Peptides against a protein of PDB entry 5TDY. Designs and how they scored, part 4

Target 1, 88 residues: chain A of PDB entry 5TDY
Amino acid sequence: EKKIDGRRKAAVLLVALGPEKAAQVMKHLDEETVEQLVVEIANIGRVTPEEKKQVLEEFLSLAKAKEMISEGGIEYAKKVLEKAFGPE

## One batch from the design tools (peptide; made by RFdiffusion4, then SolubleMPNN)

Design b1_p8_8_s2 (from b1_p8_8, 3 letters changed)
Fold by OpenDDE base, seed 1:
Structure b1_p8_8_s2 (fold): chain B 88 residues (1-88), chain A 8 residues (1-8)
Amino acid sequence: as target 1 above (88 residues)
Amino acid sequence: SLFEKVVE
């Protein structure tokens, strides 16, 4: 399993969510965080299927561990992103 | 699943 930094993981997740859902999530974040995320997305380059799978599985695991699955959808994604973009 | 609801 290759090491992926937290900022890149957040960018990969947002791209995986698609533009509409990603925008909905980012509307719940502060402007400074959004700016940083936009920069990461701009520099994301190529995302391999393996990297995408790794990121999504990690975030789902975190959500389950926090018993957040029942919240679903955008609220789930928001909380996952806030945690993932934090310090490594 | 929730996964499919979140990810496109």
Scores: peptide ipSAE 0.019, ipTM 0.532, DockQ to the pose 0.066
Fold by OpenDDE base, seed 3:
Structure b1_p8_8_s2 (fold): chain B 88 residues (1-88), chain A 8 residues (1-8)
Amino acid sequence: as target 1 above (88 residues)
Amino acid sequence: SLFEKVVE
């Protein structure tokens, strides 16, 4: 299993959500964070099925472990993205 | 949930 950069994981997740849901998530993020995400998405290149599966399984596992799966998945997605791209 | 549908 290949290691995936955290920022790339976030980008893969957003792309996997699709444009509509990704937009909904990003509407809840500050402008600076959105800009960072857009850059990552723009440079995402090719996402292999294996990579996508790995990312989604990791996030699902984390969501279940933290019991953060909420209706629509928006709240958890926000937390993930804020953690990945928010201020350090 | 929507999230589960996306990742499953």
Scores: peptide ipSAE 0.030, ipTM 0.617, DockQ to the pose 0.066
Fold by OpenDDE base, seed 2:
Structure b1_p8_8_s2 (fold): chain B 88 residues (1-88), chain A 8 residues (1-8)
Amino acid sequence: as target 1 above (88 residues)
Amino acid sequence: SLFEKVVE
């Protein structure tokens, strides 16, 4: 398993979510963070299936570990994985 | 990290 830096992981995740949902996520972030994310997304290049899998699995893991988020948050994470890797 | 911020 290759190590992916946090910046790239963020970009991969947001791209996987799609532009509309990614935008909604970014609305909750500070301006500087959003700018950084946009730069990373713009320069994401090609994402390998392995990278995408790693990032989404880690995302699910982190969301599941969050005790302050609603159960809906966990379900959302599952939906992201299903959309990314499920039959479609 | 940026990733952590997005997940938060």
Scores: peptide ipSAE 0.307, ipTM 0.850, DockQ to the pose 0.815
Fold by OpenDDE base, seed 4:
Structure b1_p8_8_s2 (fold): chain B 88 residues (1-88), chain A 8 residues (1-8)
Amino acid sequence: as target 1 above (88 residues)
Amino acid sequence: SLFEKVVE
């Protein structure tokens, strides 16, 4: 498995969330960070299924660790990932 | 990283 650059991970995540959810995330960030994210999104190019899977799994892990989402949300997302990419 | 900041 390939290691993904942190900047690219951010772009992949935001694109995966969709424009509305991404906007909700970004409106709580400082202007400089938003500008950096916009640049990364603009240069995201093609996202492989493997990259998307890796990024989403890491996101869910971090979100759970920070208690940002409920267990129910985590389990639902896990099921979606399993259906989309297959079990690991 | 930018990724971590997004998750914060």
Scores: peptide ipSAE 0.318, ipTM 0.858, DockQ to the pose 0.705

Design b1_p8_8_s4 (from b1_p8_8 with D1S F2L)
Fold by OpenDDE base, seed 5:
Structure b1_p8_8_s4 (fold): chain B 88 residues (1-88), chain A 8 residues (1-8)
Amino acid sequence: as target 1 above (88 residues)
Amino acid sequence: SLFEKVVD
């Protein structure tokens, strides 16, 4: 498995969500973070299917882990994905 | 599944 930089992971995720939903996510972030993410998105280049899959799986894993600590983590992830891509 | 759709 190829190791992916954390900043790139975020960019891949946001691109995968699409511009509208990605924008909604970024509204919850501070201006500096948003700026950094935009730069990463702008320089994302090619995203392979394998990379996209890896990033999304890691995101879901993090959400599941969060759920173990605080409720709603995995449910939030599902909501984000559903809004972006529709139901399963 | 939703996930499979997203990672296509």
Scores: peptide ipSAE 0.018, ipTM 0.572, DockQ to the pose 0.061
Fold by OpenDDE base, seed 1:
Structure b1_p8_8_s4 (fold): chain B 88 residues (1-88), chain A 8 residues (1-8)
Amino acid sequence: as target 1 above (88 residues)
Amino acid sequence: SLFEKVVD
């Protein structure tokens, strides 16, 4: 499979969540991170079903690898997004 | 998982 940029993966994930759910996650992130993510989302262009599937499966794998997931999932999602969006 | 419930 083709390697996808980490920043793009984060954008694909947020778009896949939908605007309301994505907003609920992003409001827990710092302002600078949110601005960067918004820019990535704005420039995401076309997302193929294959790319979407690949990204979601990778994040799902990361979630399953964690031994402890917070009750509401927000804190965990925050950590995942921050790590995924970070420098490669 | 919780993630699977959030992502449709």
Scores: peptide ipSAE 0.026, ipTM 0.485, DockQ to the pose 0.069
Fold by OpenDDE base, seed 2:
Structure b1_p8_8_s4 (fold): chain B 88 residues (1-88), chain A 8 residues (1-8)
Amino acid sequence: as target 1 above (88 residues)
Amino acid sequence: SLFEKVVD
């Protein structure tokens, strides 16, 4: 597996969620974080199937580990994104 | 789950 930048990982996830769900997630993020995400999404370019698969599998694995795969999946996605663009 | 459906 190739290492994927955390910011790009978040962008790939949001794109994979689709515009509607991505918007729902971003409603819960602060303005600065949203701006950063938008920039990443705008510059995401091409996402390979392998990259998408890697990101989604990693996310699903984490969600399962925290027992958060449910109708609250979007809530977990929010937390992931907050962490990705939060303090380093 | 809803999440799984979205990312599929």
Scores: peptide ipSAE 0.024, ipTM 0.562, DockQ to the pose 0.065
Fold by OpenDDE base, seed 4:
Structure b1_p8_8_s4 (fold): chain B 88 residues (1-88), chain A 8 residues (1-8)
Amino acid sequence: as target 1 above (88 residues)
Amino acid sequence: SLFEKVVD
């Protein structure tokens, strides 16, 4: 497997969520973080199916490990994105 | 999972 930069992982996740859901998530993030994410999304280029799968599985694993999955989708997504910028 | 349902 290829090592993926954390910032890119966040961008891949947001793109995978789709524009509407991604927008809802980013409404709960600070301006600086949003700016960083927008830059990453703008420069994401091509995302292979393999890369997408790898990223989603990684984030899902992190979410499960921290028992973050709950009824609150937005808050959950916010925490997942925050993890993208931290240690794996 | 919920996460998988959120992602398209």
Scores: peptide ipSAE 0.024, ipTM 0.493, DockQ to the pose 0.069

## One batch from the design tools (peptide; made by RFdiffusion4, then SolubleMPNN)

Design b1_p9_1_s2 (from b1_p9_1, 4 letters changed)
Fold by OpenDDE base, seed 5:
Structure b1_p9_1_s2 (fold): chain B 88 residues (1-88), chain A 9 residues (1-9)
Amino acid sequence: as target 1 above (88 residues)
Amino acid sequence: SDEFFEKLV
C-alpha cells in the first residue's frame, strides 16, 4: 500500500463519482475549496486501480465513522461504491 | 493534506 497525498485522494474520489455527482458533492463546499479541488482534478493524471480502491475504501470507512454523528453516511458511501465498482 | 479528502465525507 502506498501513501496517497490527501489532495490527490480527494481528486480520485471525485473523478470516480463522475462529473455530475462530483458537482453535487462539491455544492456543499465553499467556493475556495471547490476551486482547489477542481485544480486537483485537472492535474490528477492517471489513477491506478490500486489508488482508486484504496481511496474508496478509506472513504467508506470515514463515512461509516461519521454515521455515528450524522445521517446518511453509510448510504452515501454505498452510492459511491456502486458508481465505482458497479456493473460495467 | 487529508483535509481536502475529509471535507468530502
Scores: peptide ipSAE 0.223, ipTM 0.830, DockQ to the pose 0.744
Fold by OpenDDE base, seed 1:
Structure b1_p9_1_s2 (fold): chain B 88 residues (1-88), chain A 9 residues (1-9)
Amino acid sequence: as target 1 above (88 residues)
Amino acid sequence: SDEFFEKLV
């Protein structure tokens, strides 16, 4: 498993979720943090399928542990994982 | 460095 920079992980997650769901995830963040995340997204470059899978799986694990993400957000992330990396 | 990612969770 390749180590991913924490800031990059955040950007990968937000891009993978799409703008609508990303907005819901970020709605609780302060303005400065949001601005910093936007900068990371702007500089994300190419995202590999391996990175996306790793980040989304880590996100789901942490979200369940902290119980701070809405159930709807968690379920959406699961769907993204399934469509992106599962057989269709 | 994981602070940004953790803030999303």
Scores: peptide ipSAE 0.262, ipTM 0.844, DockQ to the pose 0.671
Fold by OpenDDE base, seed 3:
Structure b1_p9_1_s2 (fold): chain B 88 residues (1-88), chain A 9 residues (1-9)
Amino acid sequence: as target 1 above (88 residues)
Amino acid sequence: SDEFFEKLV
């Protein structure tokens, strides 16, 4: 497992979610933080499957630890994973 | 270092 910069992890996650879902995730953030994240997204470059896997798994782990995901939420997460690794 | 990422959760 390669260490990923925290700012890059955020960008990888948001790109994987797509613009609509990414916007929903960022609703609770202050404007300056959102602008900083958009800059990271703009400079994301190429994302490897390994990075996508690592970031999404860490996101899900943290969300589950905070009791934010129901069983239905797990199904949504599976769709996100499929989008990240499935055909383009 | 994970400040931005943690904010998304």
Scores: peptide ipSAE 0.291, ipTM 0.850, DockQ to the pose 0.686
Fold by OpenDDE base, seed 4:
Structure b1_p9_1_s2 (fold): chain B 88 residues (1-88), chain A 9 residues (1-9)
Amino acid sequence: as target 1 above (88 residues)
Amino acid sequence: SDEFFEKLV
C-alpha cells in the first residue's frame, strides 16, 4: 500500500463517485471547502487503479463507522468498486 | 494531511 496525500484522496473519491454523488457527499460542507475540493479535482491528473481502490475502500470503511453518509451513497461506492475491479 | 478526506465523512 502506498501513502496518498489527504487532499488527493478527496479528489480521487469525488471523481470516482461522479458529480451527482459527489454533490450529495459534499452537501454538508461550507462553500470555501467545496471550492478547495474543486481545485484539487481540477489538478488530479492521472489516477491509478490502485489509488482508486485504496481510496474507495477507506471511504466505505469510514462512512460505515460514522454513519454520516447516506446509505445510497455507500451502496453506490460499492457498485463502483465492483464494476471497476470485480470480486476479489 | 487527511483534513480534506475526513471532512467528506
Scores: peptide ipSAE 0.280, ipTM 0.849, DockQ to the pose 0.631

Design b1_p9_2_s1 (from b1_p9_2, 4 letters changed)
Fold by OpenDDE base, seed 4:
Structure b1_p9_2_s1 (fold): chain B 88 residues (1-88), chain A 9 residues (1-9)
Amino acid sequence: as target 1 above (88 residues)
Amino acid sequence: SELDELINS
């Protein structure tokens, strides 16, 4: 598998989520970080199915790691995966 | 957040 830059991973995730959900995820970020991510999204180019799957699964893994703190993160990640690849 | 962790990975 190919290693993906963190900023690109974020861009892939945000595009996969769609603009409304992406906006909610980005709410806590400062203006500078948002601007950086917007640039990454604008220049995302083509996203392979493998890349998309890799990013979404990593996001799920990160959410699960925090399950004792934030259940919402896990549920969010699950919804993303369901929409992207169907129920698992 | 999970997003922050992705960015910094």
Scores: peptide ipSAE 0.216, ipTM 0.803, DockQ to the pose 0.045
Fold by OpenDDE base, seed 1:
Structure b1_p9_2_s1 (fold): chain B 88 residues (1-88), chain A 9 residues (1-9)
Amino acid sequence: as target 1 above (88 residues)
Amino acid sequence: SELDELINS
């Protein structure tokens, strides 16, 4: 497992989600953070299948942990994985 | 959010 910068993880996730879903996820972020992430996305370059899998699995783990104290986390993570690895 | 946690990881 290669160490991935947190900002790159977010960029990989957002690209995997597509523009519509990414926009939904970014709604609560402040303007400066959004600007930073847009720059990261613009400079993301090539995303390997390994990076994509690693990021989405980490996101799933975070969502599962959150589900223990709030609803919707695991279902959201499942939707993300289905969109990322499901049929086109 | 989960996204914030990823950014700060």
Scores: peptide ipSAE 0.204, ipTM 0.792, DockQ to the pose 0.045
Fold by OpenDDE base, seed 5:
Structure b1_p9_2_s1 (fold): chain B 88 residues (1-88), chain A 9 residues (1-9)
Amino acid sequence: as target 1 above (88 residues)
Amino acid sequence: SELDELINS
């Protein structure tokens, strides 16, 4: 398992979500962060299936952890994985 | 958010 930069993780996730859903997610971020992520997306290059899987699973893990103190997180993560993870 | 956590990881 390769360590992935946090900003790249976010970029991989957003690309996996697709432009429409990614846009909705990014609406909750500050302008500066959005700009940074756009740059990361623009320079994302190749995303391997393994990297994509790793990022999505980490996102799921974060959502599950949040679910322990707030309901709704795991369901959101499931939706993201179902829509973003599939055949290359 | 979970995304913020990814960004700052």
Scores: peptide ipSAE 0.199, ipTM 0.790, DockQ to the pose 0.045
Fold by OpenDDE base, seed 2:
Structure b1_p9_2_s1 (fold): chain B 88 residues (1-88), chain A 9 residues (1-9)
Amino acid sequence: as target 1 above (88 residues)
Amino acid sequence: SELDELINS
């Protein structure tokens, strides 16, 4: 696996979600973080299928880990995957 | 959030 920058991971995830869902997710972030992510998204370039898969798998793992203390984590991850790998 | 965790990973 290739090492992916954390900020890029977030950008890849948000792009995979689409602009509408990404916007909703970003509402919980502070203004500075939002600005940083917008820059990353603007300069994301091409995202390989491998990179996208890696990011989404990591996100899913994080959501599952938090499921024990925060209900809905795995459900959130499923929604992300559904949007990311749904029909184009 | 999970997103924050990704950013800081």
Scores: peptide ipSAE 0.219, ipTM 0.801, DockQ to the pose 0.045

Design b1_p9_2_s2 (from b1_p9_2, 5 letters changed)
Fold by OpenDDE base, seed 5:
Parts: sequence; structure tokens; C-alpha cells
Structure b1_p9_2_s2 (fold): chain B 88 residues (1-88), chain A 9 residues (1-9)
Amino acid sequence: as target 1 above (88 residues)
Amino acid sequence: SELDELINA
């Protein structure tokens, strides 16, 4: 599988969530993170089905590994995005 | 999963 940039993964996830849910997630992120995400989304270009599948599977795997599934999708998405744009 | 449900909702 092709390596995907972490920030791109975040953008793909948000796009996959759709505008309504993505907006809900972004309301709870700090302003700088939101700005970065907006830039990534603006430059996302085309997302192939394979790439989308890969990203979603990775995030689902992370959620399971951290036992965060029960916390809710929105809360998990927020944490993932915060980490994606946090210290590496 | 809840995340899966969120994505597909």
C-alpha cells in the first residue's frame, strides 16, 4: 500500500465524514488546527476509493487499539485530528 | 463501530 501523509489522512477522514459531521468535529478543534485542516482539504484533490479505504481502515484500527470506539465517533475524530496536527 | 457508523451515517 502507498504511504499517505498524516495530514492528508486527516483531510480524507473529514471529507469522508461529510460536511455536516466534519463541521461538528472542527467546531471543537483549536483555530490553528482548523486552519491547517481547511488548507489540507482545499488541496486534497482526488481521493481514490483505495486511498479512502486505507485511511478509514487505519483510523478504525487506531480506534480499536485505543479502545475508543465506545467514546463516540465525533470524540474519536477530534482526538485523531488533534494528534495529526500535533507534535510528531 | 461508532466511528464506522459516524462515517456511514
Scores: peptide ipSAE 0.094, ipTM 0.676, DockQ to the pose 0.181
Fold by OpenDDE base, seed 2:
Structure b1_p9_2_s2 (fold): chain B 88 residues (1-88), chain A 9 residues (1-9)
Amino acid sequence: as target 1 above (88 residues)
Amino acid sequence: SELDELINA
């Protein structure tokens, strides 16, 4: 597997979620984080199928490992995102 | 999981 920058991982994830779901997730993030993500998304360029697959697999793996209680998909995704793709 | 459904929906 190719190493992917953490910030790029976050952008790939959000793009994969689609604009509606991505927006719902970002509504729960701090302003600075949102600004950073928007910049990454704007400069994401092309995302290969392999890269997308890798990011989603890592994200799901982390989510399962955390064994967090999910009361809703958006809330769960937000929490996992903060843990996985937060501050470096 | 709900997260999986979110990602795949």
Scores: peptide ipSAE 0.081, ipTM 0.656, DockQ to the pose 0.152
Fold by OpenDDE base, seed 3:
Structure b1_p9_2_s2 (fold): chain B 88 residues (1-88), chain A 9 residues (1-9)
Amino acid sequence: as target 1 above (88 residues)
Amino acid sequence: SELDELINA
């Protein structure tokens, strides 16, 4: 597997969700995080099927590892994105 | 998963 930057992973995830669902997620994130995501999406370029699969699987794995309580699709996606751009 | 459902909906 090719190593993918964490910020790029988040952008790939949002693109995979589609514009309508991505917007629903982002409007609940903090302003700074949204600005960072917009920059990454603007520079995303081509997303290969392999990269998309890798990103989705990694985010799903991270979510399961944290044993997060799911309250719906949008809330689940928010938690994943907040983790990606959270404190290091 | 909820994320899978969201993406595939």
Scores: peptide ipSAE 0.096, ipTM 0.668, DockQ to the pose 0.167
Fold by OpenDDE base, seed 4:
Structure b1_p9_2_s2 (fold): chain B 88 residues (1-88), chain A 9 residues (1-9)
Amino acid sequence: as target 1 above (88 residues)
Amino acid sequence: SELDELINA
C-alpha cells in the first residue's frame, strides 16, 4: 500500500464524512488543528477509492485497538481524528 | 462500526 502522511489521512477522513459531519467534528478541535486541516482539505486533490479505503480501514483498525468503536457518532470521529491522525 | 455508520449516514 502507498504511504499516506497523517495530515492527508485526516483530510481524507473528513471529506469522507461529508461537509456536515466534518463540520461537527471540527467544532471540537482546536483552532490550530482546524486551520491545518482546512489547508489539507483545500489541497486534497483527487482521492482514489483505494486511498479512501486504506484511510478508513486504518481509522477503523485504530479505533478498535483503542476500544473506541462504541463511542458513537461525531464524538467517535473526533476522538479517532485526535488520537490517530491529529497534530504531531 | 460506528465510523462506518457515520460515513454511510
Scores: peptide ipSAE 0.082, ipTM 0.667, DockQ to the pose 0.165

Design b1_p9_2_s3 (from b1_p9_2, 5 letters changed)
Fold by OpenDDE base, seed 5:
Parts: sequence; C-alpha cells; structure tokens
Structure b1_p9_2_s3 (fold): chain B 88 residues (1-88), chain A 9 residues (1-9)
Amino acid sequence: as target 1 above (88 residues)
Amino acid sequence: SEMDALINS
C-alpha cells in the first residue's frame, strides 16, 4: 500500500468531489490552506483508482469515527463515494 | 474536521 501525504489526500478528495462540492468544502478552510490545496490540485497529475479508493475510504473512516460527535459526516462521505465510484 | 485530519495526516 502506497503512503500518501495528507496534502495529496485532500487534493484527491476535492477533485473527486467535483468543483461545486469542493468549493463549498474549501469555504470552511483558512486562506493559507486553500492556497496550499490549490497548488496540490494543480499538480495532482495522475490519480490511480487504487489511490482514489484509498483516500475515499480513509475519509469515510474518519467520518464514521466522528459519527457519535457530529452528524452528517457519514452522509457526506457517502456522497463522495457515490460521485467517485457510482459511474464505474 | 475530516478535511483537517486528512491534511494533517
């Protein structure tokens, strides 16, 4: 299993979300973080199916971990997965 | 947030 740095994970996730949903997520991030992520997105290059799956499943895992604390995380994760793997 | 967790991982 390939280790992916956090910045790339976030970029992969945002690209997978699509521009509209990604924009909404990034509105909640500070300006410096947004700038960093934009750079990562611009340089994302190839994203393998394995990498994409790995990132999305990790995001889902994080959302599940917060289920008892914050509602909506699971639904958000499901939407990400549906957008990413639905047509496949 | 989940995004923060990913970014800081």
Scores: peptide ipSAE 0.262, ipTM 0.839, DockQ to the pose 0.044
Fold by OpenDDE base, seed 1:
Structure b1_p9_2_s3 (fold): chain B 88 residues (1-88), chain A 9 residues (1-9)
Amino acid sequence: as target 1 above (88 residues)
Amino acid sequence: SEMDALINS
């Protein structure tokens, strides 16, 4: 329930995905955004389980909102959650 | 994109 900065949310998500999957996601972002996110990732510090869960759930919600206009959004979000919480 | 939405949230 603690409010998280938007840029930090993205950084938390990318770190949760792991470097390989995060790289694939970032390939679809503009260069300026990528540079900003790299800085956020470098300074991310500690990520609590609660923060990680909050970010992933919010991402899932965003993907669900676009379900009707873009197929695979929810499926992608589900895979993100599975990969993020599966290994640990 | 979903990423942009997160960043701008």
Scores: peptide ipSAE 0.291, ipTM 0.848, DockQ to the pose 0.045
Fold by OpenDDE base, seed 2:
Structure b1_p9_2_s3 (fold): chain B 88 residues (1-88), chain A 9 residues (1-9)
Amino acid sequence: as target 1 above (88 residues)
Amino acid sequence: SEMDALINS
């Protein structure tokens, strides 16, 4: 698999979630992170199916590894996003 | 899983 920039991975994930769910996740992130993500989303361009698949699989893998599924979708997604796709 | 539902819904 091709290496994907961490910031781009976060943007791809949020776009994949859709605007409503992405907004719910971003409500729990700090302002600076939100601003960075908005910029990445605005400049995301085209996302290939392969890239989307790679990002989602990585996200789900990390989410499962943290064993936080029972905490709820949005809260769970927020925590995984912060850990997996936050600032490097 | 709930996360799967979140991603795919």
Scores: peptide ipSAE 0.106, ipTM 0.693, DockQ to the pose 0.164
Fold by OpenDDE base, seed 4:
Structure b1_p9_2_s3 (fold): chain B 88 residues (1-88), chain A 9 residues (1-9)
Amino acid sequence: as target 1 above (88 residues)
Amino acid sequence: SEMDALINS
C-alpha cells in the first residue's frame, strides 16, 4: 500500500464525486482551502483504481467515526462508494 | 470535517 498525500486524497475524492457534488462540498470550505484543492484537482493526473478505493474507504471510515456527532456523513460516504464501485 | 481530516492526513 502506498501512502497518499492528504491534499491528493481530497482531490481524488472530489473528482470521484463529480463536478456538481464536488461543488456542493467545496462551497462550504474556506477560500484558502478551495484554492488549494483546485490546484490539486488540476494536477491530479491519473488516478488508479487502487488509489481511488483507498481514498473512498478512508473517507467512509472518517464519516462513520462522526456518525453520532453529525448526521449525513455516513450516508454521504456510502453514496460515494456506491457511485464509484456499484451497489453492494 | 471529513474533508479537513483528509487534507491534513
Scores: peptide ipSAE 0.312, ipTM 0.856, DockQ to the pose 0.045

Design b1_p9_2_s4 (from b1_p9_2, 5 letters changed)
Fold by OpenDDE base, seed 2:
Structure b1_p9_2_s4 (fold): chain B 88 residues (1-88), chain A 9 residues (1-9)
Amino acid sequence: as target 1 above (88 residues)
Amino acid sequence: SELDALINS
């Protein structure tokens, strides 16, 4: 698999969620980070199915890892994936 | 958050 930088990973994830859900996910981020991600999203170009799959699976993995120290990680990941792969 | 971790990966 090809290496994807973190900024692009986040952008891919947020685009997959759609603007409304992405905005909700980004609420905890500081203004500068939000602006940076918006730029990444604006310049994301095309996202291949393989790239999208890779990013979403990595996100799921991160959420699962967090579940070890904080409840809700897996459930959060499931919700994100459902929205990302859903008809929206 | 998971998103922060993703950004910094």
Scores: peptide ipSAE 0.243, ipTM 0.820, DockQ to the pose 0.045
Fold by OpenDDE base, seed 5:
Structure b1_p9_2_s4 (fold): chain B 88 residues (1-88), chain A 9 residues (1-9)
Amino acid sequence: as target 1 above (88 residues)
Amino acid sequence: SELDALINS
Protein backbone atom coordinates (compact mmCIF):
# COMPACT_ATOMS: atom_id res chain seq x y z
CA GLU B 1 0.00 0.00 0.00
CA LYS B 2 1.41 3.34 -1.09
CA LYS B 3 1.62 6.08 1.51
CA ILE B 4 -0.10 9.27 0.45
CA ASP B 5 0.64 12.64 2.00
CA GLY B 6 -2.24 14.48 3.59
CA ARG B 7 -2.36 17.32 1.08
CA ARG B 8 -2.70 14.89 -1.80
CA LYS B 9 -5.35 12.91 0.05
CA ALA B 10 -7.44 16.04 0.38
CA ALA B 11 -6.96 16.90 -3.27
CA VAL B 12 -7.96 13.41 -4.38
CA LEU B 13 -11.06 13.61 -2.22
CA LEU B 14 -12.07 17.01 -3.54
CA VAL B 15 -11.58 16.01 -7.16
CA ALA B 16 -13.58 12.85 -6.55
CA LEU B 17 -16.42 14.91 -5.07
CA GLY B 18 -16.71 17.03 -8.18
CA PRO B 19 -16.52 20.81 -8.41
CA GLU B 20 -19.88 21.60 -6.84
CA LYS B 21 -19.53 19.43 -3.77
CA ALA B 22 -15.85 20.28 -3.45
CA ALA B 23 -16.71 23.97 -3.41
CA GLN B 24 -19.22 23.42 -0.62
CA VAL B 25 -16.53 21.74 1.46
CA MET B 26 -13.78 24.22 0.70
CA LYS B 27 -15.83 27.28 1.58
CA HIS B 28 -15.51 26.26 5.21
CA LEU B 29 -11.71 26.30 5.05
CA ASP B 30 -9.42 29.24 5.65
CA GLU B 31 -8.00 31.10 2.68
CA GLU B 32 -4.50 29.74 3.06
CA THR B 33 -5.72 26.16 3.17
CA VAL B 34 -7.87 26.72 0.10
CA GLU B 35 -4.89 28.13 -1.74
CA GLN B 36 -2.79 25.14 -0.84
CA LEU B 37 -5.47 22.71 -1.92
CA VAL B 38 -6.00 24.48 -5.23
CA VAL B 39 -2.33 23.98 -5.98
CA GLU B 40 -2.56 20.31 -5.08
CA ILE B 41 -5.67 19.87 -7.21
CA ALA B 42 -4.01 21.59 -10.15
CA ASN B 43 -1.02 19.28 -9.86
CA ILE B 44 -2.91 16.13 -8.95
CA GLY B 45 -2.05 14.42 -12.22
CA ARG B 46 -3.10 10.82 -12.48
CA VAL B 47 -5.16 9.28 -9.70
CA THR B 48 -5.26 5.50 -9.70
CA PRO B 49 -8.36 3.58 -8.67
CA GLU B 50 -6.39 2.17 -5.76
CA GLU B 51 -5.39 5.62 -4.56
CA LYS B 52 -8.92 6.91 -4.88
CA LYS B 53 -10.31 3.97 -2.96
CA GLN B 54 -7.67 4.34 -0.27
CA VAL B 55 -8.42 8.02 0.24
CA LEU B 56 -12.18 7.61 0.28
CA GLU B 57 -12.05 4.72 2.71
CA GLU B 58 -9.77 6.68 5.01
CA PHE B 59 -12.23 9.55 4.88
CA LEU B 60 -15.02 7.12 5.69
CA SER B 61 -13.04 5.85 8.64
CA LEU B 62 -12.57 9.38 9.92
CA ALA B 63 -16.27 10.10 9.52
CA LYS B 64 -17.21 6.94 11.39
CA ALA B 65 -14.90 7.90 14.23
CA LYS B 66 -16.50 11.33 14.38
CA GLU B 67 -19.96 9.78 14.40
CA MET B 68 -19.25 8.35 17.83
CA ILE B 69 -19.38 11.86 19.28
CA SER B 70 -21.17 13.82 16.54
CA GLU B 71 -24.12 12.68 14.46
CA GLY B 72 -24.06 12.89 10.70
CA GLY B 73 -20.53 11.78 9.95
CA ILE B 74 -21.37 8.35 8.59
CA GLU B 75 -24.12 9.68 6.35
CA TYR B 76 -21.82 12.32 4.95
CA ALA B 77 -19.16 9.74 4.25
CA LYS B 78 -21.71 7.51 2.54
CA LYS B 79 -22.74 10.36 0.27
CA VAL B 80 -19.12 10.99 -0.66
CA LEU B 81 -18.49 7.36 -1.51
CA GLU B 82 -21.72 6.93 -3.44
CA LYS B 83 -21.07 9.94 -5.64
CA ALA B 84 -17.31 9.73 -5.95
CA PHE B 85 -16.49 6.04 -6.01
CA GLY B 86 -18.27 3.74 -8.39
CA PRO B 87 -17.44 0.98 -10.81
CA GLU B 88 -14.43 1.79 -12.95
CA SER A 1 -13.01 18.58 10.25
CA GLU A 2 -12.37 15.32 8.47
CA LEU A 3 -10.72 17.24 5.65
CA ASP A 4 -8.40 18.97 8.09
CA ALA A 5 -7.46 15.58 9.45
CA LEU A 6 -6.57 14.38 5.97
CA ILE A 7 -4.56 17.51 5.23
CA ASN A 8 -2.60 17.18 8.44
CA SER A 9 -2.00 13.46 8.18
Scores: peptide ipSAE 0.215, ipTM 0.804, DockQ to the pose 0.045
Fold by OpenDDE base, seed 1:
Structure b1_p9_2_s4 (fold): chain B 88 residues (1-88), chain A 9 residues (1-9)
Amino acid sequence: as target 1 above (88 residues)
Amino acid sequence: SELDALINS
């Protein structure tokens, strides 16, 4: 798979979530980080299905790694995947 | 968070 930088990964994820859910995910971030991500989102260009899948699978993996320290991580990740690929 | 981990990857 092609390597994607972290900021682009986050932008792809947030776009996939939609603006309302993305806002909830970003609520803990500081203003500077939010502004940086908004710029990345604005300049995201084309997102391939392969890139989208790769990013969401990485997010799932990260959620699984934190399963024991944050409730609902895996379940949330599963819902994200279902919402992202269900309508398409 | 998972999002922070993605950003810093």
Scores: peptide ipSAE 0.221, ipTM 0.809, DockQ to the pose 0.045
Fold by OpenDDE base, seed 3:
Structure b1_p9_2_s4 (fold): chain B 88 residues (1-88), chain A 9 residues (1-9)
Amino acid sequence: as target 1 above (88 residues)
Amino acid sequence: SELDALINS
């Protein structure tokens, strides 16, 4: 498993979500972070299936960890992934 | 947020 830069991970996730859903997510980030992510997205190049899988799993793991101290983490992650990759 | 954590991982 290759180590992926955190900024690239975020870019991979946002690209996977698609432009409409990614835009909705980014509305809740500060301007500086948005600008940084836009640059990463612009320079993302190819995303391998392995990278995408790794990023999505890490995101899910983070959501699960958050749910240990607050509710809704796993359900939120499921909804995000469903809207991006699951059947509608 | 989870996204912030991902960025800083």
Scores: peptide ipSAE 0.240, ipTM 0.820, DockQ to the pose 0.046

